# Peptides against a protein of PDB entry 4PN1, part 219

Target 1, 261 residues: chain A of PDB entry 4PN1
Amino acid sequence: KIEMNFLNKPIVPDTTKVISNFLTHYLITEPVEHVEIEAKLGTLIDLETQNRFEFPVMNETILNPEFNLRTRFESDMTASEHKYLNEFLNQAFRDSQKPGRLPFAYKHTKQVDLFYETEDNSRDKIRVSKNQSDNQVLACVKKRRVADLFLYCPNDAFDIRISISDELPVSMPSGNQQPSLTRLKDRVGYVHQEIKIDLTKTTQNDPVYDTTERHELEVEFGNIADLRDRAQKAKDGMEAPLFRRVQLFMDNVRILRREHS

## One batch from the design tools (peptide; made by RFdiffusion4, then SolubleMPNN)

Design b1_p30_2_s2
Fold by OpenDDE base, seed 4:
Structure b1_p30_2_s2 (fold): chain B 261 residues (1-261), chain A 30 residues (1-30)
Amino acid sequence: as target 1 above (261 residues)
Amino acid sequence: ELEELLEKLLEEFLKKQEEFNKKLEELNKK
């Protein structure tokens, strides 16, 4: 008989603990009221070299935010990579429909995001999201980036940014205000076990710059209430539920990060 | 459900780890 370890019990990776603590802070300790928690695939770029950041590690590593590494994160991928991931997820969707599996849910959304400057000239813009088909307002929010946690992934094509955002619902801008920026979003969304996986093509028309297209993949916690409950339990000393949820989330991220052309 | 089982197993492990740590702390106080 073979056992998993000398305790014959599952262990918690340190990465899971670190991320769990990070989430607990912004869910419970200093709670963000309208929290969005997502991971984006992208590239850590060294500001000095303008190339992908190189850190002396050999595996997935959470970077310490206390250190200024002089990096920026580009949440983008090539069209080919994006297409590959879309095909991969489509196959995963199909496979999940088989007996004995938990099925994916699928949703295709096309929306327009209109960004408005705030009256107080705050750095945060008001985003009005509308459905492209019927122009119905889907959301009007002031999104604030609260915190980021970066994972350097030297063995994979992408690095990861886990972000905490506050999406504060706000009133619609006055009819006299013109949007400062308009973005078209074509999003295909997959949901599995309340983890949302979105592939988004964003088209932005900049008056100064040529039309830019961005290809993003994001993984989001689809049930924040449940996550908050788990985080509260963790704060109270019962960490298992949170650890499992974070593990599930990260496993999905890791799967996607590894699947590139 | 598998998730419930996994959580249970993890909970048991964490409990055991806590107990172990407590024992270590007690040993270090002697």
Scores: peptide ipSAE 0.037, ipTM 0.495, DockQ to the pose 0.027
Fold by OpenDDE base, seed 3:
Structure b1_p30_2_s2 (fold): chain B 261 residues (1-261), chain A 30 residues (1-30)
Amino acid sequence: as target 1 above (261 residues)
Amino acid sequence: ELEELLEKLLEEFLKKQEEFNKKLEELNKK
């Protein structure tokens, strides 16, 4: 017979606690009303060297946001890496359809995002998302980035940015207003246990710059109401439900960031 | 359910750890 440890109880990694506290702050303490919580795979770039950031740690490490490390986060990957992840997730999807497993859900969407300037001169643009096939409006929101938490992952292909955003539903721009930016998105989405995994190919036409293509992978909490409930319980002294949910989320992120061609 | 069991076990562990930490703090005050 084998036990987990000398108490035979599960333990919570420190990473889970830190992330849980971070989420609790923006879910409960200073609650974001229309919160989106996602992790993006990418690379922490040292602004001085323009290479991947190097920190004197040997494993996954949450960077302290109180320190300015002079870094930027690039949420991009190569087309080949993106393709590999797509194939990997397709296989995971197929495997999950087998008896005894919890199945993935799958969705492929193609949309166009139109960005509009706001009348109040806000830095946050209004984004109108439309389905490419029939031009039906999917969403009209003003997205505000609230906070970021960066994970440096020296042993993996990618670093991680966990972002808190506020997606405020807003009225459609006036019919006479022209978009300042258009972005095409080809998104393949997977959902497992209410964790959303999206592979997105973005094509952007900039009037000043040439057409740019970006390949992104994001992992998102698919049930914010449940997460908020868990965070409230944590504030009330019951931390286990929140920790378990964050552990699940991070394990999925860890699986993905280790996969590369 | 597995999730419920895991949450229960985790909560028990966290409680025990907290109790120990309190005792340790008391000892450090002497």
Scores: peptide ipSAE 0.193, ipTM 0.708, DockQ to the pose 0.028
Fold by OpenDDE base, seed 2:
Structure b1_p30_2_s2 (fold): chain B 261 residues (1-261), chain A 30 residues (1-30)
Amino acid sequence: as target 1 above (261 residues)
Amino acid sequence: ELEELLEKLLEEFLKKQEEFNKKLEELNKK
């Protein structure tokens, strides 16, 4: 007979607890009304060296947000890496269609995002999203970045930024306002167990800067209401549902960040 | 022999984890 430990019970990883607490804060304690929660693959760059950040740790580590580590996060990857991940996810999609599996859903979306300055010159811009094919307005929102949690992943190709954002629906910009930024998004979306995985090619047209292309992968909680419910249960003393959901989310993120060309 | 033992131990461990996961899923449905 074998036992897992002296309690013979599974242990919740500390990473899961830390992330769960982070999410609970912005879901329940200081609730963000129109919350978006996503993880982006990218690279923590050391501002001093301009290279990937090197912290004296040997595995996945959540960085303490209270410390200024003099880093920036670049949510970008090479076209080759992005292509590899796309092929990887396509295979995962195909495999999930087999009997006995939970299938992925798949969606390809092309949209244009137009960013406008607010009338009050606030920091937050208004984003108007339109379908590229017919210019139908899909959304008009003001997105506010609320908080970030960074995971340094020295053994993997990518580091992770988990972001809490408030995406407030707002009225369309009025007058003769011109977009301060235009962004074309070609997005391939995969959904599995209400976790959204998006591969996005972004072409950004800035009036001041040259056109740039970015390749991004993001993982998002697709059911915020359920997540909020789980977070509330956690606050009420039942943490297991939240831990499991966060663990699922992070396991998907971990799978993806280990893959590269 | 060592590999067989390691495989057995891992299998038992994973089985326990699966049981735990099932329990968590049950809690999620409440």
Scores: peptide ipSAE 0.016, ipTM 0.350, DockQ to the pose 0.029
Fold by OpenDDE base, seed 5:
Structure b1_p30_2_s2 (fold): chain B 261 residues (1-261), chain A 30 residues (1-30)
Amino acid sequence: as target 1 above (261 residues)
Amino acid sequence: ELEELLEKLLEEFLKKQEEFNKKLEELNKK
């Protein structure tokens, strides 16, 4: 007979607890109404050296936001890395269609994001998302970045930013208003157990600069209502459901950040 | 149910690890 440990009970990693508490704060304690919770793969850059941040740790580490580490996060990767991840996810998708597995869902979307200044000149812009093919409005939101949590991952190709945002639905801008910025997004989306994985190619035309292209990978909680329910249960003393969902999320993130060309 | 599944998976993993270690030990004795 084999047991998990000397108590024969599941153990929750500290990382899971920290992230769970972070999420609980913005789901329950100071609830964000239209919350989006995503992890982006990227690189923590040391502002002084402009190289990848170096910290005296040997594994995945949540950085304490109370400390100014003089870093920036670059949510970008090379086209080759992005392609590799796409191929990897395609294979994972195929494998998940086999008997006995939970299947991925797959969706390819091309959209145009139009950004508009607000009348009050607030920092947050209105984003109108349209389908590229028929110009159907998909969403009109005002996105506010609420909080970030950074994970330094010295053993992996990417560091992680977990972001909490408020995507407030708003009315369409007036017809006479011109967008301040236009972005084309080519997104390949995978969903497994309500965790969304998006590979996005973003193209932006700048009147001053040449066309810029960005390649991003995002992992998002696809069922916020369920997550909020789990967070509430955690506040009520039953933490296991939240821990398990966060663990699943982080395991998917960990799989992805380890893959590189 | 999930916890039970995780327990089973962990048991299977540990068993395989033990088997691997035994094989490695046998190879090191040759």
Scores: peptide ipSAE 0.010, ipTM 0.311, DockQ to the pose 0.014

Design b1_p30_2_s3
Fold by OpenDDE base, seed 2:
Structure b1_p30_2_s3 (fold): chain B 261 residues (1-261), chain A 30 residues (1-30)
Amino acid sequence: as target 1 above (261 residues)
Amino acid sequence: SLEEELKKLLEEFKKEQKEWEKKLEEINKS
């Protein structure tokens, strides 16, 4: 007979616990009302060297937010990397349609984001999102970044930023206001077990800055209500459902960050 | 003007999107 360990009980990885606690804080303890929780693939850049950050660790490591490591996170990737991930996800999508599997859902979205300054000149801009084809307003929101958790992944092509944001629906800006920033988004979305995986090409036109193009991959919790429920149960002493959902999320992230062209 | 620049960007974006759609179609046929 073989046992899992000397207690013969499942053990939760420390990474799962740390992330679960981080999420629980902004879901339950200091709840964000319109919370978005996403992980972006990218690169931790050392501000001193301007190269990828090098930390004396040999595996995936959550960075302590209390320490200023003098890093920045770049969520951009090369077009080649982005294409490779798209092909990889397309294959995963096809494979998931086979009997005995849970299928992916697929959606292609093209939108224009218009950013406006607020009347009080706050840091948060109003984002008006429109469908690119018919200019139908999809959303008008004020997005506030609440917190970030960074994962340094020395063995993988990408590092990870997990972000907590508050996306508050707001009224349309005054017709007299001009956008301070315009952004075109071509997004290919994959959904599996309520986890959203988005590949996005972004073209940004800033009146002050030159036009920039970005290639991003993000993984998002698609069912916040369920996640909040799991977090509440965790606070009440039943942690397993939350740990399982976080583990699923992180495993998907881990799969993606290991892929490289 | 910002509007003219936006229109230009939209046209370029549409062109790129069509190219991506073609690539996706090729992937789906494969």
Scores: peptide ipSAE 0.000, ipTM 0.276, DockQ to the pose 0.011; fails the geometry check
Fold by OpenDDE base, seed 4:
Structure b1_p30_2_s3 (fold): chain B 261 residues (1-261), chain A 30 residues (1-30)
Amino acid sequence: as target 1 above (261 residues)
Amino acid sequence: SLEEELKKLLEEFKKEQKEWEKKLEEINKS
C-alpha cells in the first residue's frame, strides 16, 4: 500500500489555515454580529506604479496586513471578463444539473441601492435596497467593513480580497432625507453547496464624475451560522470541519480567478 | 426545467442590460 505521507493522514494547506484563523477571529474571538464574509475578484494595484502590484512570489500568497504595501484593491473587471465569467458559470450551472452532481441554484435580482448619511455623521452610510420591479424594500443596513485579507495571485487573472463586513440592520431613514447616492445593481447569483457566487453589474451616477459601470464577481459564504459553528469547533480544537469549508470556498474562488477571456 | 428557466432568464438579462443606462436615468429623474 502507498500512504499519503509518513503520518498517513491528510494535511491542510497553510493557506487554508491562515484563512481559517482569520475567519475564526471575526466569527468567534471578536465576533461580528451580522457578519458577511465574501471574496471579491479584482486587482491589487501598486499606488506608486499604478499598475498591478508585483511581489516577489510565484504563487497565491496571502499578504500580511501588518505591512503597508502601498496598494489599493480594485474590485472590478472589464465587461469582457465579466461576460466570460458569466458564460463560464452558466455552463457550470448546466453541467451541475446532470445526474450524479449537486445542482446549482440560480437567481437573478435587480435592485436599487440608496445610500443615506447617518444622523450622527458616522463614516458608515445607511443602505436601503429596493427591488427595481416593485420598489419593495429588500433591506436597510449599515454596512461596516471590518477587515480585509488580500491574496496576491500572480499566476491568475485576478487577485482576491476576502472581506469581513458587519451588516447591521437599521431603521429606515426619515422620509424627508434624500439619498446621497443611488446605484443600480443587476445581479445574477449562483449557489452551490451554500457557497454563493454573484456576478454584479453596478451602474452609478456620480455628481462629479461620469456614469460609472462596475463589473464585480464575489463569492460569499451562504451559511454563516454553519460557518460560525465550524469556527467555534475550531477554536475548541476541532479544526477539520472549518478547514473543509474554507477549502471548498477557496477552491471555488481559485476556479473563478483562473478564468478570463 | 431549471436549465430552460436559466436560458430564459439569461435572455431577459441580456435585454435588460441594453437598457441599463436608460433605466438609471429614469430612476434618477423620479
Scores: peptide ipSAE 0.012, ipTM 0.343, DockQ to the pose 0.011; fails the geometry check
Fold by OpenDDE base, seed 3:
Structure b1_p30_2_s3 (fold): chain B 261 residues (1-261), chain A 30 residues (1-30)
Amino acid sequence: as target 1 above (261 residues)
Amino acid sequence: SLEEELKKLLEEFKKEQKEWEKKLEEINKS
């Protein structure tokens, strides 16, 4: 008979604990009302070199937000990388349909996002999302970025930004107001065990930079209520459910950030 | 039982997802 360790108890990776604590803060301690929690694949860029950031670590490392490392995060990838991930997820989807597996859900959406300035001169714009096919309003929100947690991943193709956002539902802008920015989104979404994985191609026109296209992959907690419940239990002394969910989330992220053509 | 209900839900869900699989293939081939 084999035991997992000399205590015969599961050990939680430090990364899981750190992330769990981070999430608990914004779920329970200082709760964000309409919280969105997502991880985006991208690259930590050194502002000095304009190359990928280099840090003296050998594996996945959460960067301490208390330190200004003079970096920026680019939540973008090449079209080929994006295509590869799409193919990879398509295969994962197919494989999940096999007997004995939990299946993926799949959804393809095309929407236009219209951004409006706020009357209160808030830096956060109002985003109206409409379906491209029939112009039906999908959402009208004011999204505020609350906090970020960056993971430097030297062994993988991508670094990770975990973001806490507040997506506040708001009233539609006045009919006379014109959008300051329009953005087209082509999103392919996969859901497995309430973890959402979205591949998004974003196209927007910029008066200065002309038309730009961005390719993003995000992983999101699909059941915030459950996550909040788990976080509350963790605050109450039962941490295992939260750790398990965070571990699942991070394992999915880890799979994805390793994939490239 | 809860277990039976869960099993049923999972099977129904799997059926729905297989339909999406077909749609996925169509999208990828286009």
Scores: peptide ipSAE 0.017, ipTM 0.357, DockQ to the pose 0.011
Fold by OpenDDE base, seed 1:
Structure b1_p30_2_s3 (fold): chain B 261 residues (1-261), chain A 30 residues (1-30)
Amino acid sequence: as target 1 above (261 residues)
Amino acid sequence: SLEEELKKLLEEFKKEQKEWEKKLEEINKS
């Protein structure tokens, strides 16, 4: 007979606890009403060297937001890396259709995002998302970044940014108003156990990036209501359901950040 | 130095990751 440890009880990694506490804060303690929680694959760049950040740690490490490490996060990747991840996810999708497995769902979308200026707050933009084929409005929101948590991953191809955002539904802008920015998105979405994985190609004029096309991979919690329920239970003393869901999310992120061409 | 040793170990871990990635690819192809 094999036991898990000398107590023969499940144990939760510290990383899971830290992330769970971070999420609980913005789900329960200071709740964001229309919360979006996602992880992006990218690179922590040292502002001094302009190369990937190097820190004296040997594994996945949550960076303390109280310290200014003089870094920036680039959520872009090469076209070849993006293609490799797409092929990898396609294979994972196929394998999940086999008997005894939980299947992926798949969706391919092409949309255009139109950004509009606001009079009440110039820093906040209204984003109208439309289907490219028929111009059907998919969403109209004001998105605000609330908080970020960065994971330095020295052993993997990518670092991770976990972001808390508020996506407030708003009314459509005036018909006479012109968009200040137009963005084309080609998105391939995979969903497994209510965790959403998106590969996105974005085309726009970007003053920050040298290329007109960006390649991003995002992992998102697909069931916020369930996650909020789990977070509330954690506040009430039952932490296991939240830890299990966060562990699932992070394991998927860990799988993806290890993959490279 | 300790820093140099740690950098070397990190590079070794990166190599191990690449090997596991190759193994994963082989598993997925089978």
Scores: peptide ipSAE 0.000, ipTM 0.192, DockQ to the pose 0.027; fails the geometry check

Design b1_p30_2_s4
Fold by OpenDDE base, seed 3:
Structure b1_p30_2_s4 (fold): chain B 261 residues (1-261), chain A 30 residues (1-30)
Amino acid sequence: as target 1 above (261 residues)
Amino acid sequence: EEEEKLKELREEFEKKFEEWQKKLEEKNRK
């Protein structure tokens, strides 16, 4: 019989531990009430060179947030890359329908996001999301970015930003208030084992600037309650369930960031 | 034909997606 290693016990990658600890902090230690946890594919840009950041590492590496690396993260990709990923996910969707597999769920949403300034003139804007077809209000939230964790991925097409956000449900803006920004979103969502994968095309019209189109891919923990439960268990000394879920999440991210046109 | 098949599958699993979301919302409330 073959054993996993000389201890015959599973070994958790350090990346999984670091991410798990990061998540545990904002799930349990300093809990975010309406937490959203997502990974976006994009590029770490060196502010000095305006090119992809180069770090002296040879594999996936979590960057220490304590260091100012003078980088920005661009959560965008080319239309071609986005199309390729869409086709890839469509194929994965089809393949998952085969007997013996866990099938994907699928949803296509076209919405308009309207951004409003808050009465307190806070940094965070109120986002009202409406269905494009019938103007039905889908959500009204104030999203606050709580924390980011960046992964530099030198061997892959994309770098990763894992973000902790607080999506606070808020009341609708007054009827006389005008949006400061409007975005059209065309989102294709895939769900597999409670991990959400969204391909989003965003179109923004700016009165001053030309129409800007953005292509994003995000991977999100779909079941926050379960994740929080796992994080609590981890705090109580049982880390395996959390590690398994984080590993699943990261494996999906890793699959996607390797795909390119 | 392949696109049509995909469309059918998408429609089929749209319901599943909605059901999943409902269940997830219920879980997240606890």
Scores: peptide ipSAE 0.021, ipTM 0.568, DockQ to the pose 0.016
Fold by OpenDDE base, seed 2:
Structure b1_p30_2_s4 (fold): chain B 261 residues (1-261), chain A 30 residues (1-30)
Amino acid sequence: as target 1 above (261 residues)
Amino acid sequence: EEEEKLKELREEFEKKFEEWQKKLEEKNRK
């Protein structure tokens, strides 16, 4: 007979606890009403060198938000990296269709995002999302970034930013307003066990800057209601369900961030 | 003018995406 440890009880890694507490805060303690929780793959860049930051650690670590480390996070990746991840996910999708596995769902979407300035000069812009094929309005929201948690991953191709955002539904801008920014998004979405994995190619026309293209990969909690329920249970003293969901989320992130072309 | 810019951007985006998809498909066949 094999035991897990000398107590023969499960132990929760610190990373799982820290992330769980972070999520619980914005789900329960100071609840964000229309919360979006996503992890983006990218690079922590040293503002002084403009290169990937080198922290004195040898494994995955959550950076303390209380410290200004003079870094920025770049959520962009190369086209080759993005392509590799797409191929990787396509294979994972195919493999998941085999008997005995839980299958991926797949969706390809193309949308146009129109950004409008608010009348109150709020820093947050109104985003109107439309389907590229028929111009159907998909959403009209004001997105506010609430909090970020950064993971430095020295052994992997990418670092991670976990973000809490509030996507507040708002009324359509007045007909006389012109968008300040237009963005085309081509998104390939994969869903496995209610975790969303999106590969997005974004092209935006900036009136001031040249057309920019970005390649992003994001992992999102697809069932916020369930997550909120788990967080509430954790607050009430039953942490295991939340830890399990966070562990699943992070394992998916860990798989993806290790992949490179 | 904005509609025209959007149209141009869309056409460019679609072209680039199609090229990217084609390359991806070719690689996945091997």
Scores: peptide ipSAE 0.007, ipTM 0.246, DockQ to the pose 0.011
Fold by OpenDDE base, seed 4:
Structure b1_p30_2_s4 (fold): chain B 261 residues (1-261), chain A 30 residues (1-30)
Amino acid sequence: as target 1 above (261 residues)
Amino acid sequence: EEEEKLKELREEFEKKFEEWQKKLEEKNRK
């Protein structure tokens, strides 16, 4: 007979607890009304060296936001890495269609994002998202970054930024207003157990610089209502549902950040 | 295969986690 440990009870990793508490704050304590919660794969860059950040830790570590570590996060990867992850996810998708598995859902979207200045001169721009094929408006939002957690992952190909954002639905800009920025997004989306995994190629034309392409992978909580419910239960002393959901989310992130070309 | 063993272990742990979750829910409903 094998037991999990000497108590034969599940143990919640400290990382899960920290992240759960972080999420609970913005879900329940100071609730963000239209919250988006996502993790992006990227690289923590040391501002002093302009290289990947080096910290004296040996595993996944949540960086304390109270400390200025003089880092920046690049939510980008090479085209080859992005392609590899796409192939990896395609295989995972195929495997999930087998009997006895929970299947992935798959969606490929081509989107154009138009950014507009706000009347209140807010730093937050209005983003109008349209389908490239038929110009159907998909969303019109003002997105505000509320908080970030950074995970330094020395053993993996990527570091992680978990972001809390407020996506406030807003009225469409006036017809005479011109966008200040236009971005084309080619997005391949995978959904498994209401966790969204998106591979996105973003093309942006810069008047000063050549057309730039960014390759991003993001993991998002697809059911915020459920997550909020779990967070509320956690506040009420029932932590397990939240921990399980966060663990699921982070395991998906961990799988992805370990894969590289 | 080692992969299958790991899978089985994971499934076992998940089951135990779910049981723990249910117990915790029951405890907090009182």
Scores: peptide ipSAE 0.000, ipTM 0.230, DockQ to the pose 0.030
Fold by OpenDDE base, seed 5:
Structure b1_p30_2_s4 (fold): chain B 261 residues (1-261), chain A 30 residues (1-30)
Amino acid sequence: as target 1 above (261 residues)
Amino acid sequence: EEEEKLKELREEFEKKFEEWQKKLEEKNRK
């Protein structure tokens, strides 16, 4: 007979605990009403060298937000990396359709995002999202970045930013207001066990630098209500459900950040 | 070729995605 350890109980990785606590804070303690929780693949850039930062650690490490590490996070990746991830996810999608597996859901969306300045000159812009095919309004929100948690991943192609955002539904801008920025988004979405994985190509016209394209991969908690319930249970002393959900989320992120080439 | 092979699956699971999304939106409102 084999046991997991001398207690014969699952052990929760410290990373899972830290992230769970981080999420619990913004789900329960100081709750964000319209919370979006996502992880982006990218690179922690050293502001001095403009290269990927080299932290003196050998594995996945959550950076302490209380310290100024003189870094920035770049969520962009190359077209080739993005293509590779798309192919990888397509294969994962196919494999998940086999008997005995939980299948992926798939969605391809093309939308235009129109950004408007707020009347109060807030830093946060109003985003109106429309479907490119029929110009149907999909959403009108004011998105505020609430908090970030950065993971340095020295053994992987990408570092990770976990972000807490508040997507406040707002009224449409006045008809006479012009957008300050327009972005085209081509997004391929994969959903597995209510974890959403999005590959997004963003095109933006810049009057100075011509058209720019960005390639991003995001992993998002698809069921916030469930996550909030789990967080509440954790606050009440039952942490296992939250830990399991966070572990699932992070495992998916870990798979993706390793699949670079 | 790969896109063609996935076409039927994509169409099927696009519908499932939409259904899932609607369900989640409903859950998130409660």
Scores: peptide ipSAE 0.012, ipTM 0.347, DockQ to the pose 0.015; fails the geometry check

